# Peptides against a protein of PDB entry 3J47, part 6

Target 1, 121 residues: chain A of PDB entry 3J47
Amino acid sequence: IRLTNQLKSLKGLQSKLKDVVEYLDKVINKELPINHTILGKLQDVFNLLPNLGTPDDDEIDVENHDRINISNNLQKALTVKTNDELMVIYISNLVRSIIAFDDLIENKIQNKKIQEQRVKD
Target 2, 26 residues: chain B of PDB entry 3J47
Amino acid sequence: NAQYHLLVKQGDGLLTKLQKYGAAVR

## One batch from the design tools (peptide; aimed at target 1 M87 Y90, target 2 Y4)

Design b1_p10_4_s2 (made by RFdiffusion4, then SolubleMPNN; from b1_p10_4, 5 letters changed)
Fold by OpenDDE base, seed 2:
Order: C-alpha cells, then structure tokens, then sequence
Structure b1_p10_4_s2 (fold): chain B 121 residues (1-121), chain C 26 residues (1-26), chain A 10 residues (1-10)
C-alpha cells in the first residue's frame, strides 16, 4: 500500500511535469500566448529548487553557456542519484515483503502440521 | 537502464515464485 | 551504502 501510493504520487508528478513541458513548448512555438501567472508559478517552483549552480562569484568570466551546462550536469547527477536511492528503497521494501510472506507461509505450514497431529491424537 | 530492468525482472520472478508457493500452501 | 542495505536484507 505505502509503496504503491508513493509510485502513484511519483507518476502523478511526472504527468504534471510533462504537461508543464508541453505547455512551455506551445508557448515557445507561439501556439499559446505567454501566461504570466503560469510563468510566475513556474519561476516560484524553480526558485524553490536548490541553486545547483551558485557559481562562486569569483569566476565572473565563464560564458553563460558553460555555466548552464555545468548546472544542467549537476541537476542531472542529483536526479540520477535520487532515482538510485529511491530504487534501493523500493527493492528493500520488496525484499522485506518477500521475507514477510515467506515467514507467513512457514507459519502456516507449521500450524497445519500441528493441526494434523492434533487430529491423529 | 539494463541493470534496472534486470533487477525489476528478478524481483518479478521472486514475486511470482512466492505467489506460486502461497497458492500451493493454500 | 547500497551494499550495506543489500547485506541487511540478506
């Protein structure tokens, strides 16, 4: 139940992010007017993202293109790391569920043996 | 990606074995 | 680590 709810929530978030990307693509392609309210909310979301690229103020001369690429690489690396961590948690919960089920089966077998002995007595 | 799919496949295989075992104990 | 978690599950 808990893991299924987490996966459902993550899928819901992924769907919403896809909708945002599709909206932004339509705005870039001039298919839709720029909605400043939506852009403001998106800016708020981006501002809540950890600044994965405060360049130390001391290297003022690296062209904006290289900074964007480094920031994108760091964001990608953190996304991959987070995905790996979530995967480990998922597998751990799966294995725990398997062990718990195995224990339940063993307990059921033992209980059946005890009942069969009681019927023979 | 391939390792992830392999791991998911192994997990599904274990789950299937458990389901079979649970059905056999019923 | 991932390995420590695998070891805990074993």
Amino acid sequence: as target 1 above (121 residues)
Amino acid sequence: as target 2 above (26 residues)
Amino acid sequence: SMQELLDYLR
Scores: peptide ipSAE 0.382, ipTM 0.868, DockQ to the pose 0.065
OpenDDE base, seeds 1, 3, 4, 5: peptide ipSAE 0.352, 0.374, 0.322, 0.356; ipTM 0.861, 0.866, 0.856, 0.866

Design b1_p10_4_s3 (made by RFdiffusion4, then SolubleMPNN; from b1_p10_4, 5 letters changed)
Fold by OpenDDE base, seed 4:
Structure b1_p10_4_s3 (fold): chain B 121 residues (1-121), chain C 26 residues (1-26), chain A 10 residues (1-10)
Amino acid sequence: as target 1 above (121 residues)
Amino acid sequence: as target 2 above (26 residues)
Amino acid sequence: SMEELLNYLK
């Protein structure tokens, strides 16, 4: 039961990571807006990751040391991968914010110029 | 990790500059 | 201007 649940959770995580990668690819390709919900879920996963790899100090049976090391290495690898994904999302959000602000500023400058012309006429 | 944090700091700095510029153009 | 924005962002 426990192993099956862990495998199911891992498969669920893998599926979710795949969905995130696919989403990130679409965001990079400018096909979709950034989904803050996906970002939030990734952050939640990140916050839970340290807890998944800290063996509760109490049950370090020496026989599980190799499995714990493998789990920790996998967790570290997943953490790095998720950090890279979050970085890409962050950069994408930043770029979009810059573009949106640039457009807003330009629109405001134009509107101000139009108003100044109307006051001079 | 360090590169990520550096990137985040740079981005936050850029956002702050952008906000100040937007306020100055108002 | 966009140029001023770019200069400000530098």
Scores: peptide ipSAE 0.302, ipTM 0.854, DockQ to the pose 0.039
OpenDDE base, seeds 1, 2, 3, 5: peptide ipSAE 0.283, 0.283, 0.276, 0.295; ipTM 0.847, 0.848, 0.851, 0.854

Design b1_p10_4_s4 (made by RFdiffusion4, then SolubleMPNN; from b1_p10_4, 4 letters changed)
Fold by OpenDDE base, seed 4:
Structure b1_p10_4_s4 (fold): chain B 121 residues (1-121), chain C 26 residues (1-26), chain A 10 residues (1-10)
Amino acid sequence: as target 1 above (121 residues)
Amino acid sequence: as target 2 above (26 residues)
Amino acid sequence: TLDELLEHLK
């Protein structure tokens, strides 16, 4: 039950994220008008994300091209690390659910054996 | 990405087998 | 057994 609900929630989040990407692609391709209310809410979500690209570097001047690549590499590295951590948590919960299911099956088998013994006595 | 999708697909397959087995022991 | 369950789940 708990694992199935977590998997359903993750699938729901993945579907919503896909719908947001598809919406942004349609806006970039000029297939849909820019909805300022949706864009404002997306900006609020991005502003609530920890700014993965600013240590307070009090240095105005040198090369806007290398800073974009470093920010993208750090954001990618943190996204990979977060995905790996979430994957470990997911596998750990899966294993715990398998163990709990094995214990439930063993308890049912034992209860069935006890009932079969009581019918033979 | 591809390895992540493969692992999620394997996990979904295992959950489906586990659900079928739990229904057969019920 | 747990091993038999794991074998049936493979």
Scores: peptide ipSAE 0.313, ipTM 0.856, DockQ to the pose 0.061
OpenDDE base, seeds 1, 2, 3, 5: peptide ipSAE 0.308, 0.293, 0.288, 0.286; ipTM 0.860, 0.855, 0.856, 0.856

Design b1_p10_5 (made by RFdiffusion4)
Pose (drawn by RFdiffusion4):
Structure b1_p10_5 (pose): chain A 91 residues (1-28, 36-48, 72-121), chain B 26 residues (1-26), chain P 10 residues (1-10)
Amino acid sequence: IRLTNQLKSLKGLQSKLKDVVEYLDKVIHTILGKLQDVFNLNNLQKALTVKTNDELMVIYISNLVRSIIAFDDLIENKIQNKKIQEQRVKD
Amino acid sequence: as target 2 above (26 residues)
Amino acid sequence: SKDELLNYLK
């Protein structure tokens, strides 16, 4: 789902660029200003990425903890299944 | 870095315990 | 380093 959403966003840019190129050919405004703002707003993320790296590490650790918890419950389920099997054999 | 490594080390320690439990179950 | 820690956790 996230991927489809990202693609939609990129699609708009691609179409938008085509339109802009055609517009410029015909010319040979508010949208242009808006685009410029967006441009000014990955390069900048470079410095900001430094911080993001730290936060990504924290969310990785949280995910690891959750995986451990899930493994614990999984072991319990497996034990219950074994007990059920034993009971059936006895029967 | 050292502080960050500390928390990482603790997480690894818990992971080891969990692995040991899984081996005992097997 | 932080990069090593990040790669390790990833």

Design b1_p10_5_s1 (made by RFdiffusion4, then SolubleMPNN; from b1_p10_5, 4 letters changed)
Fold by OpenDDE base, seed 4:
Structure b1_p10_5_s1 (fold): chain B 121 residues (1-121), chain C 26 residues (1-26), chain A 10 residues (1-10)
Amino acid sequence: as target 1 above (121 residues)
Amino acid sequence: as target 2 above (26 residues)
Amino acid sequence: SLEELLKYLS
């Protein structure tokens, strides 16, 4: 049951990561805005990662140690991957913020220009 | 981790510059 | 312009 849940969680995470990557590609291509839901899901995954690596205190059977090590290594790898994805999301957000700010500035400049023309007329 | 933090720092710097630019355009 | 902004940010 626990391994199945971990595998399911991993598959879920993998699917989410795939979705994030796909989303990020779309963001990079300026096709879509940043989906906060994906970010939230990624954060949730990140927050769940430590819980996936904590061996339950009880049955440290020796056979579980190798599996735990594999799970921990996988979790670490997933954590790194998650961090990389978060980084890309951060960059994407930053770029979007810059674009939005630029548009705001341009709008302000235009409004100022219009106002100046109205005062001259 | 270090690369991530560096990137974040660079991003923060960029944001600061952007804010300064916005203030200069006012 | 965006180009000016990018130039300023560089």
Scores: peptide ipSAE 0.328, ipTM 0.860, DockQ to the pose 0.039
OpenDDE base, seeds 1, 2, 3, 5: peptide ipSAE 0.305, 0.364, 0.306, 0.303; ipTM 0.856, 0.864, 0.855, 0.854; seed 2 fails the geometry check

Design b1_p10_5_s2 (made by RFdiffusion4, then SolubleMPNN; from b1_p10_5 with K2L N7E)
Fold by OpenDDE base, seed 4:
Structure b1_p10_5_s2 (fold): chain B 121 residues (1-121), chain C 26 residues (1-26), chain A 10 residues (1-10)
Amino acid sequence: as target 1 above (121 residues)
Amino acid sequence: as target 2 above (26 residues)
Amino acid sequence: SLDELLEYLK
């Protein structure tokens, strides 16, 4: 049961990571806004990752040690991959914030110039 | 991990500069 | 301008 749940969770995570990558590609290409739901889901995956790799202390039969090591290595690899994805999301958010602020600043400068012209007339 | 933290630090620095710029343009 | 912002961000 546990292994099947881990495999299902891993497949779910893999699918989610794929969706995130596809989303990030669209974000990088400026085709879509950042989906906070995807970010939240990635964070949820990260928060669940430690729980996926902790063998419940009660069933450490010696035969599972290799499987546990494989699971831990996979979890570590997934953590790294998810960190890379989060990094790309973070950069994308940062760039969008910069663009939005630049537009806001430019709009403010223009509005100020218009007001200054109206006061001089 | 270290590269991620470095990137986050750089991004936070950028946001801080952006906020200062926005305040200076006000 | 965006260029001034980018310069300020450096």
Scores: peptide ipSAE 0.325, ipTM 0.864, DockQ to the pose 0.039
OpenDDE base, seeds 1, 2, 3, 5: peptide ipSAE 0.320, 0.314, 0.311, 0.314; ipTM 0.862, 0.858, 0.863, 0.861

Design b1_p10_5_s3 (made by RFdiffusion4, then SolubleMPNN; from b1_p10_5, 4 letters changed)
Fold by OpenDDE base, seed 2:
Structure b1_p10_5_s3 (fold): chain B 121 residues (1-121), chain C 26 residues (1-26), chain A 10 residues (1-10)
Amino acid sequence: as target 1 above (121 residues)
Amino acid sequence: as target 2 above (26 residues)
Amino acid sequence: SLDDLLSYLS
């Protein structure tokens, strides 16, 4: 139940993030007016994100386009890393659940055996 | 992404089987 | 047994 709920929550978050991206694309394309309230909330979210790498202060005159690509690569790398970490946590929780259920089942079997023996005595 | 979703699906299937096994032993 | 559980889950 808990793992399913976490997955559902993550899927929900992913869907909401997609909606935000689609909204921003529409705003950039001037298909929708800029909503300052939404932009303010988005800015707050971005301010809470860890700094996705200051490019080293080396004055490499890399055109703004190349800096954006590097930033995108770092963001992608962080996303992959986060996904891998979440996967490890998920598998670990599954294993713990399996062990806990196995112990519970074994205990129940033993208790039934003890009860049956007491009835025979 | 596809591999992650596959893993999650397999895990959910395993949990379902585990629940059925626990119910059968009950 | 644990083996039976593992067999059931496989």
Scores: peptide ipSAE 0.398, ipTM 0.870, DockQ to the pose 0.052
OpenDDE base, seeds 1, 3, 4, 5: peptide ipSAE 0.367, 0.376, 0.396, 0.375; ipTM 0.865, 0.868, 0.869, 0.865

Design b1_p10_5_s4 (made by RFdiffusion4, then SolubleMPNN; from b1_p10_5, 3 letters changed)
Fold by OpenDDE base, seed 4:
Structure b1_p10_5_s4 (fold): chain B 121 residues (1-121), chain C 26 residues (1-26), chain A 10 residues (1-10)
Amino acid sequence: as target 1 above (121 residues)
Amino acid sequence: as target 2 above (26 residues)
Amino acid sequence: SLEELLEYLK
């Protein structure tokens, strides 16, 4: 049961990571807005990862030590991968925030120029 | 981890500068 | 301008 759940969670995470990468590629290409739902789901997965690698204290059969180490190494590798993806999402959010803010500033400058011109007329 | 934290710090710095620029344009 | 913003961000 535990291995099947870990494999299912891993497959789910892999699918989610793929979706995030595809989403990030679209974000980098300016094709789509940031999907906060994907980010939230990645954060949820990240927060659940420590729980997926903690051996339930009750079933430390010594024979599973190698499997636990493999699971922990996999969890660490997945954590690193998730951090890298979150980093890319964060950069993408920053870039979009900068662009949106620049557009807002430009709009404000234009509105101010229009108002100044109307006061001179 | 360290690279991620550095990137976040740089991003926060950029956001702060952006906010200052927006305040200066107002 | 965007260029001025980018220069300010440097």
Scores: peptide ipSAE 0.307, ipTM 0.859, DockQ to the pose 0.039
OpenDDE base, seeds 1, 2, 3, 5: peptide ipSAE 0.299, 0.284, 0.298, 0.289; ipTM 0.857, 0.853, 0.857, 0.854

Design b1_p10_6 (made by RFdiffusion4)
Pose (drawn by RFdiffusion4):
Formats: C-alpha cells, structure tokens, sequence
Structure b1_p10_6 (pose): chain A 91 residues (1-28, 36-48, 72-121), chain B 26 residues (1-26), chain P 10 residues (1-10)
C-alpha cells in the first residue's frame, strides 16, 4: 500500500514535468513558484539523515524486542499443541 | 557511541537468553 | 553481533 502511494506521488511529478516542458515550449506562473519552493525544501536530508540514522537504530531495537515477545508466545503455543497431541495419543 | 553500544549490548543479551530458551524447548 | 554491526554501519 505504501508503495502504491509513493508511486502516485511520483506519477504526479512526472506528469507535472511533462506539462512544464510543454508549457515552456509554448511560451517560447504560480505553479513555477510552488515548484521552486519544493525544490528548496535528499540533498538537505543528507545532514538531517545523520539524526534519522540514530532514530532508525532505536526503531530497529524496538522491532527486535517485539520479535522476541512474539517468539515467546509462539513457544507457548507449540507446547500446548504438544500437550494436545499427547492427550489424543492417550485416548 | 559508547552509550549507544551499551543499550545495543543489553539487547543482544536478551536475545541470547531467548535463544537459550528455544534450545531448551527443542 | 547483529545489533553492533548495524550500529557500526550507521
């Protein structure tokens, strides 16, 4: 789902660029200003990425903890299944 | 870095315990 | 360790 959403966003840019190129050919405004703003707003992320790296590490740790918890419950379920099997054999 | 490593080390330690439990179950 | 390797990569 996230991927489809990202593609939609990129699609708009691609179409938008085509329109802009055609517009410029024909010319040979508010949208242009808006685009410039967006441009000014990955390069910048470079420095910001430094911080994101730290946060990414924290969310990785959290995911590892969750996985451990899920493994615990999984072991319990396995034990219950074994016990059920033993009971059936006894019967 | 050292502080960050500390939390990482603890997380590894818990992971080891969990692995040991899985081996005992097997 | 996977966590230590991941931290070093960052």
Amino acid sequence: IRLTNQLKSLKGLQSKLKDVVEYLDKVIHTILGKLQDVFNLNNLQKALTVKTNDELMVIYISNLVRSIIAFDDLIENKIQNKKIQEQRVKD
Amino acid sequence: as target 2 above (26 residues)
Amino acid sequence: SSLEEKFDEL

Design b1_p10_6_s1 (made by RFdiffusion4, then SolubleMPNN; from b1_p10_6, 5 letters changed)
Fold by OpenDDE base, seed 2:
Structure b1_p10_6_s1 (fold): chain B 121 residues (1-121), chain C 26 residues (1-26), chain A 10 residues (1-10)
Amino acid sequence: as target 1 above (121 residues)
Amino acid sequence: as target 2 above (26 residues)
Amino acid sequence: SQLEEFLESL
């Protein structure tokens, strides 16, 4: 149950993130007007994200390009981590299905043995 | 990527073995 | 079975 709920929640989050990206792409392409309310909510989400690399305050002079690369690397690392978590959930569900089927087979074998004993008595 | 595909393939192999075993017990 | 308990723990 817990893993299934986590998988469902993660799929829901993934779908929501995809919808947000698609919306932002439409806004960038000028297909939709900038909705300031959506932008504000996205900013709030971004502000609630753990500060994805404060470079230590001591290197103020690293060109904006390196900060973008570090941010992209961290976003990539988070994406990889999310993929690994999804993989673990998938494996766990697969193992559960295998075990449940093994138990079902064992139960059928036992039931067959009990029936064979009852026919001999 | 390759490890993920290997793991999925191993899982499919186990599922296939389990299906064969289930068919033999029927 | 120990296996069912493991599945339930997950």
Scores: peptide ipSAE 0.325, ipTM 0.858, DockQ to the pose 0.040
OpenDDE base, seeds 1, 3, 4, 5: peptide ipSAE 0.301, 0.308, 0.308, 0.293; ipTM 0.858, 0.857, 0.859, 0.855; seeds 3, 4 fail the geometry check

Design b1_p10_6_s2 (made by RFdiffusion4, then SolubleMPNN; from b1_p10_6, 5 letters changed)
Fold by OpenDDE base, seed 4:
Structure b1_p10_6_s2 (fold): chain B 121 residues (1-121), chain C 26 residues (1-26), chain A 10 residues (1-10)
Amino acid sequence: as target 1 above (121 residues)
Amino acid sequence: as target 2 above (26 residues)
Amino acid sequence: SPLEEFLNSL
C-alpha cells in the first residue's frame, strides 16, 4: 500500500512537473507571467522529496534494495529536474524584475522631464 | 551543478548591474 | 543611454 501511494504521488509529481515545464516555456516566451503559487508548490515538493526517499531503516527486506535504488535514482533524477525548473523560474523572475525596473526607470526619467518642462513654462 | 552555479552567478552579476543603474538614475 | 548600456551588458 505505501509503495503504491508513493508511485501515485510520484506520477502526480511528474504530471505537475510537466505542467510546470509547460508553464515555464510560456513564461520564457513571455506569453504568461510567473505564478508564485506554482513556484511555492514546487518548492514544497522539493522539500518533501528527501523525506520520501528515506526508507525507515526498519523494513530493509533485501528484495527492496533494487527497488529502493531505482526509487532513489528516480527521486534524484526528479530532484535534478526540479532544480533545473527552479533555475529557469529564477532566471525568468530575474528577467522580469529587470524589465520592470527598466520600465520604472523610464517612467522616472519621463516624470522628471515633465516636471522640468512644467518649471520652464 | 557547475552550469547552475555559473548561471546563478551571471544572474547575480546582472542584478548588481541593475542595482547600479537604478542608483545612477536616482 | 544608461538603459542601452545595461541591455548590452545582458
Scores: peptide ipSAE 0.351, ipTM 0.866, DockQ to the pose 0.046
OpenDDE base, seeds 1, 2, 3, 5: peptide ipSAE 0.334, 0.343, 0.342, 0.338; ipTM 0.860, 0.858, 0.864, 0.861

Design b1_p10_6_s3 (made by RFdiffusion4, then SolubleMPNN; from b1_p10_6, 5 letters changed)
Fold by OpenDDE base, seed 4:
Structure b1_p10_6_s3 (fold): chain B 121 residues (1-121), chain C 26 residues (1-26), chain A 10 residues (1-10)
Amino acid sequence: as target 1 above (121 residues)
Amino acid sequence: as target 2 above (26 residues)
Amino acid sequence: SELEKFLDSL
């Protein structure tokens, strides 16, 4: 039962990561705004990852050590992948903030030009 | 790592340019 | 704009 749940959770995480990557590609391509819900879900996954890799201390049968190492390596790899995705999201947010600031500056310039024209008329 | 640092550096460069532009518009 | 040029370079 636990292994099946872990596999299901991993498949769910893999699906979510795929969705995040697809979403990030759309954000990079400026097709979609950043979805804070996806970011929140990714953060939740990240926060749950350490808990998924802690074997309950009570049943470290020696046969589980290799499986634990594989699961820890996989979890570490997933953590790295999650960090990379969070990083791309961060950059996407930064770029959006820069664009918004540029638009604000341009709007300010236009408003100033309109005011200068009104003073000359 | 290297591509990320490059992208961050480019973002910082753009932010700096934008700050200069914002200062010039004041 | 210079920003557009940067965005186009991405």
Scores: peptide ipSAE 0.353, ipTM 0.863, DockQ to the pose 0.047
OpenDDE base, seeds 1, 2, 3, 5: peptide ipSAE 0.327, 0.304, 0.310, 0.310; ipTM 0.862, 0.853, 0.860, 0.857

Design b1_p10_6_s4 (made by RFdiffusion4, then SolubleMPNN; from b1_p10_6, 5 letters changed)
Fold by OpenDDE base, seed 4:
Structure b1_p10_6_s4 (fold): chain B 121 residues (1-121), chain C 26 residues (1-26), chain A 10 residues (1-10)
Amino acid sequence: as target 1 above (121 residues)
Amino acid sequence: as target 2 above (26 residues)
Amino acid sequence: SPLEAFLDSL
């Protein structure tokens, strides 16, 4: 049961990672805003990852220590990869917000300049 | 975690600067 | 522009 759940979670994480990459590509291409639902689900997966790597304290077999260390290292590597993907999504959103605000401010400056010109004429 | 928090902190700093700029142009 | 200078400060 535990191994099947880990495999299911890993497949789920792999699917989510693929969805995040696909979403990131759409974000880079300026096609779509962030889907907060995808981000929330990715955060949920990230919050569940530590729970998948905690050995239940009840069987300290010495042979499990190397397998646990390998599992923890793999989980850490997947965690880093997930953080990097979240980072890229966050940066992409930040850049979009900056561009949108830039355009808004430029439009406001132009409108103000037009009004000041009309008052001087 | 730490790198993510650093990135978020940088982004919040940028957002704050952006808000100040928007207020100065207003 | 002041805005470009701001963007360059990012």
Scores: peptide ipSAE 0.372, ipTM 0.866, DockQ to the pose 0.045
OpenDDE base, seeds 1, 2, 3, 5: peptide ipSAE 0.359, 0.346, 0.364, 0.359; ipTM 0.864, 0.859, 0.865, 0.862

Design b1_p10_7 (made by RFdiffusion4)
Pose (drawn by RFdiffusion4):
Structure b1_p10_7 (pose): chain A 91 residues (1-28, 36-48, 72-121), chain B 26 residues (1-26), chain P 10 residues (1-10)
Amino acid sequence: IRLTNQLKSLKGLQSKLKDVVEYLDKVIHTILGKLQDVFNLNNLQKALTVKTNDELMVIYISNLVRSIIAFDDLIENKIQNKKIQEQRVKD
Amino acid sequence: as target 2 above (26 residues)
Amino acid sequence: SKLEELLKKA
């Protein structure tokens, strides 16, 4: 789902660029200003990425903890299944 | 870095315990 | 480093 959403966003840019190229050919405004703003707003992320890296580490650790919890419950389920099997054999 | 490593080390320690439990179950 | 390895995993 996230991927489809990202593709939709990129699609708009691609189409938008084509339109802009055609517009410029024909010319040979508010949209242009808006685009410029967006441009000004990955390069910058480079410095910002430094911080993101730290946060990404924290969310990785959280995911690991959750995986451990899930493994615990999984072991319990497996034990219950074994006990059920034993009971059936006794029967 | 040292502080960050500390938390990482603790997380590794818990993971080891969990692995030991899984081995005991097997 | 270990932190960089963890970052790559993240």

Design b1_p10_7_s1 (made by RFdiffusion4, then SolubleMPNN; from b1_p10_7, 3 letters changed)
Fold by OpenDDE base, seed 4:
Structure b1_p10_7_s1 (fold): chain B 121 residues (1-121), chain C 26 residues (1-26), chain A 10 residues (1-10)
Amino acid sequence: as target 1 above (121 residues)
Amino acid sequence: as target 2 above (26 residues)
Amino acid sequence: SLLDELLKLA
């Protein structure tokens, strides 16, 4: 049962990591706008992953402690890597939003200057 | 988690400033 | 630039 659950969790993580990579590739290629709902669900899955990899403290034989620590360290490293990937996506979207807003503001300022000049003439 | 929350907080702060600037230019 | 002003405000 425990090994099957670990394998299922690992397969789930692998599938999600693949989905993240595919999503990142689509965002990099400008094929799709970032779906915040997908990102939120992905984040929720990753927030749950540390809990799925924590063995119940009550039956840890000493020999399993090293394997558990290694699995937890690997899971932590994978979580950090995923957080970094999500961070890059988030920053990229934020920068795009800022640029678009700056362009809108500049256009508005220019339009206002043109109107003020027309009133002075 | 903490670094992600910090980034989100910084982004929200920037969006708020951007909104205020847009309102001031309006 | 407007971007530079926003960066200063950030």
Scores: peptide ipSAE 0.355, ipTM 0.860, DockQ to the pose 0.045
OpenDDE base, seeds 1, 2, 3, 5: peptide ipSAE 0.356, 0.353, 0.341, 0.348; ipTM 0.862, 0.858, 0.858, 0.862; seeds 1, 2 fail the geometry check

Design b1_p10_7_s2 (made by RFdiffusion4, then SolubleMPNN; from b1_p10_7 with K2L E4D)
Fold by OpenDDE base, seed 5:
Structure b1_p10_7_s2 (fold): chain B 121 residues (1-121), chain C 26 residues (1-26), chain A 10 residues (1-10)
Amino acid sequence: as target 1 above (121 residues)
Amino acid sequence: as target 2 above (26 residues)
Amino acid sequence: SLLDELLKKA
């Protein structure tokens, strides 16, 4: 059961990471806005990963300590990888917000200049 | 973690500068 | 551009 859940979570994570990468590529290319639903589901998977990696203390056979440590290291590595992906998404969104705000400011400046010119005429 | 916080801090700094500029152009 | 000036000042 535990290995099957880990494999399912890993496959789910891999699929979500692929979706995130594909989304980031579209973000970089300015083709699509952020899908918050995908990000929310990804966060949910990550919030569940710690719970999937903690065996109930009652199933800790002494021989499984090495497997638990490997699972925790893998989980940590996956968490870091996803944090990096989320960071790239955050930065990409930040840059888009900055560009959109810059364009808004420039439009306001232009509109103000046009109004000032009309008042002088 | 530290690099992430640095990048976030730099981004927040840029947003703050942009907000100040937007307020000055208003 | 204004953005370039802000980036340069950052």
Scores: peptide ipSAE 0.369, ipTM 0.861, DockQ to the pose 0.041
OpenDDE base, seeds 1, 2, 3, 4: peptide ipSAE 0.362, 0.343, 0.345, 0.358; ipTM 0.858, 0.854, 0.857, 0.855

Design b1_p10_7_s3 (made by RFdiffusion4, then SolubleMPNN; from b1_p10_7, 3 letters changed)
Fold by OpenDDE base, seed 4:
Structure b1_p10_7_s3 (fold): chain B 121 residues (1-121), chain C 26 residues (1-26), chain A 10 residues (1-10)
Amino acid sequence: as target 1 above (121 residues)
Amino acid sequence: as target 2 above (26 residues)
Amino acid sequence: SELDELLKQA
């Protein structure tokens, strides 16, 4: 149950992210008008994300290139850290699922043995 | 990346064994 | 348990 709910939540998040990308592509292609409320919420999400480099293209001074590279390295380091944290959570959930399943199986084996004893008596 | 993929693969293998065991006990 | 042995082999 818990693992299934987490997978469902992750699939739901993935679907929502896909819908956001599709919306942004339509706005970029001028197929839809810019919705300022949606853009404001997206900006809030991007501000909460540790500087995921959007290179603002407009002033390539050589000093900005080093800052962009540092930002990209920091972003990569944060992505690796996030992956490691997610890995620990994944292992923990896997172990819990295994223990819960072992207990369930042992309970079923015991119940079956009790039923077989009752049929022999 | 490689260690993460290895761990996920090991976890998936364990889950598959667990599912087979649960099916055999039913 | 038989499952614990399967887990040890995994």
Scores: peptide ipSAE 0.331, ipTM 0.853, DockQ to the pose 0.052
OpenDDE base, seeds 1, 2, 3, 5: peptide ipSAE 0.327, 0.312, 0.309, 0.309; ipTM 0.860, 0.849, 0.857, 0.851

Design b1_p10_7_s4 (made by RFdiffusion4, then SolubleMPNN; from b1_p10_7 with K2V E4D)
Fold by OpenDDE base, seed 5:
Structure b1_p10_7_s4 (fold): chain B 121 residues (1-121), chain C 26 residues (1-26), chain A 10 residues (1-10)
Amino acid sequence: as target 1 above (121 residues)
Amino acid sequence: as target 2 above (26 residues)
Amino acid sequence: SVLDELLKKA
């Protein structure tokens, strides 16, 4: 049961990571806005991964200790990878917000100049 | 972690500058 | 652009 759940979670994570990468590529190319639902679901999977990796204290056979450590290291590595992806998304969003705000400011400046010219005429 | 925080800090700095500029244009 | 000027001042 545990290995099957880990494999299913890993496959789900891999699929979601692919979706996040594809989404990031679309964000970089300015084709689509952020799907917060995908990010939320990804975060939920990561928050559940620690819980899926904690054996009930009663099933700690000494032989499984090495497997638990390997699972925790893999989970940590996956968490780091996802944090890096989330960071790239955050930066991409920040840059997009800055560009959108710059365009808004420029539009406001232009509108103000047009109004000032109309008052002088 | 440190590089992430640095990059976030730089982004926040740019956002703050942009906000100040937006306020000056108002 | 205003963004370029802000980037230069940054």
Scores: peptide ipSAE 0.356, ipTM 0.858, DockQ to the pose 0.040
OpenDDE base, seeds 1, 2, 3, 4: peptide ipSAE 0.335, 0.337, 0.330, 0.354; ipTM 0.852, 0.847, 0.848, 0.857

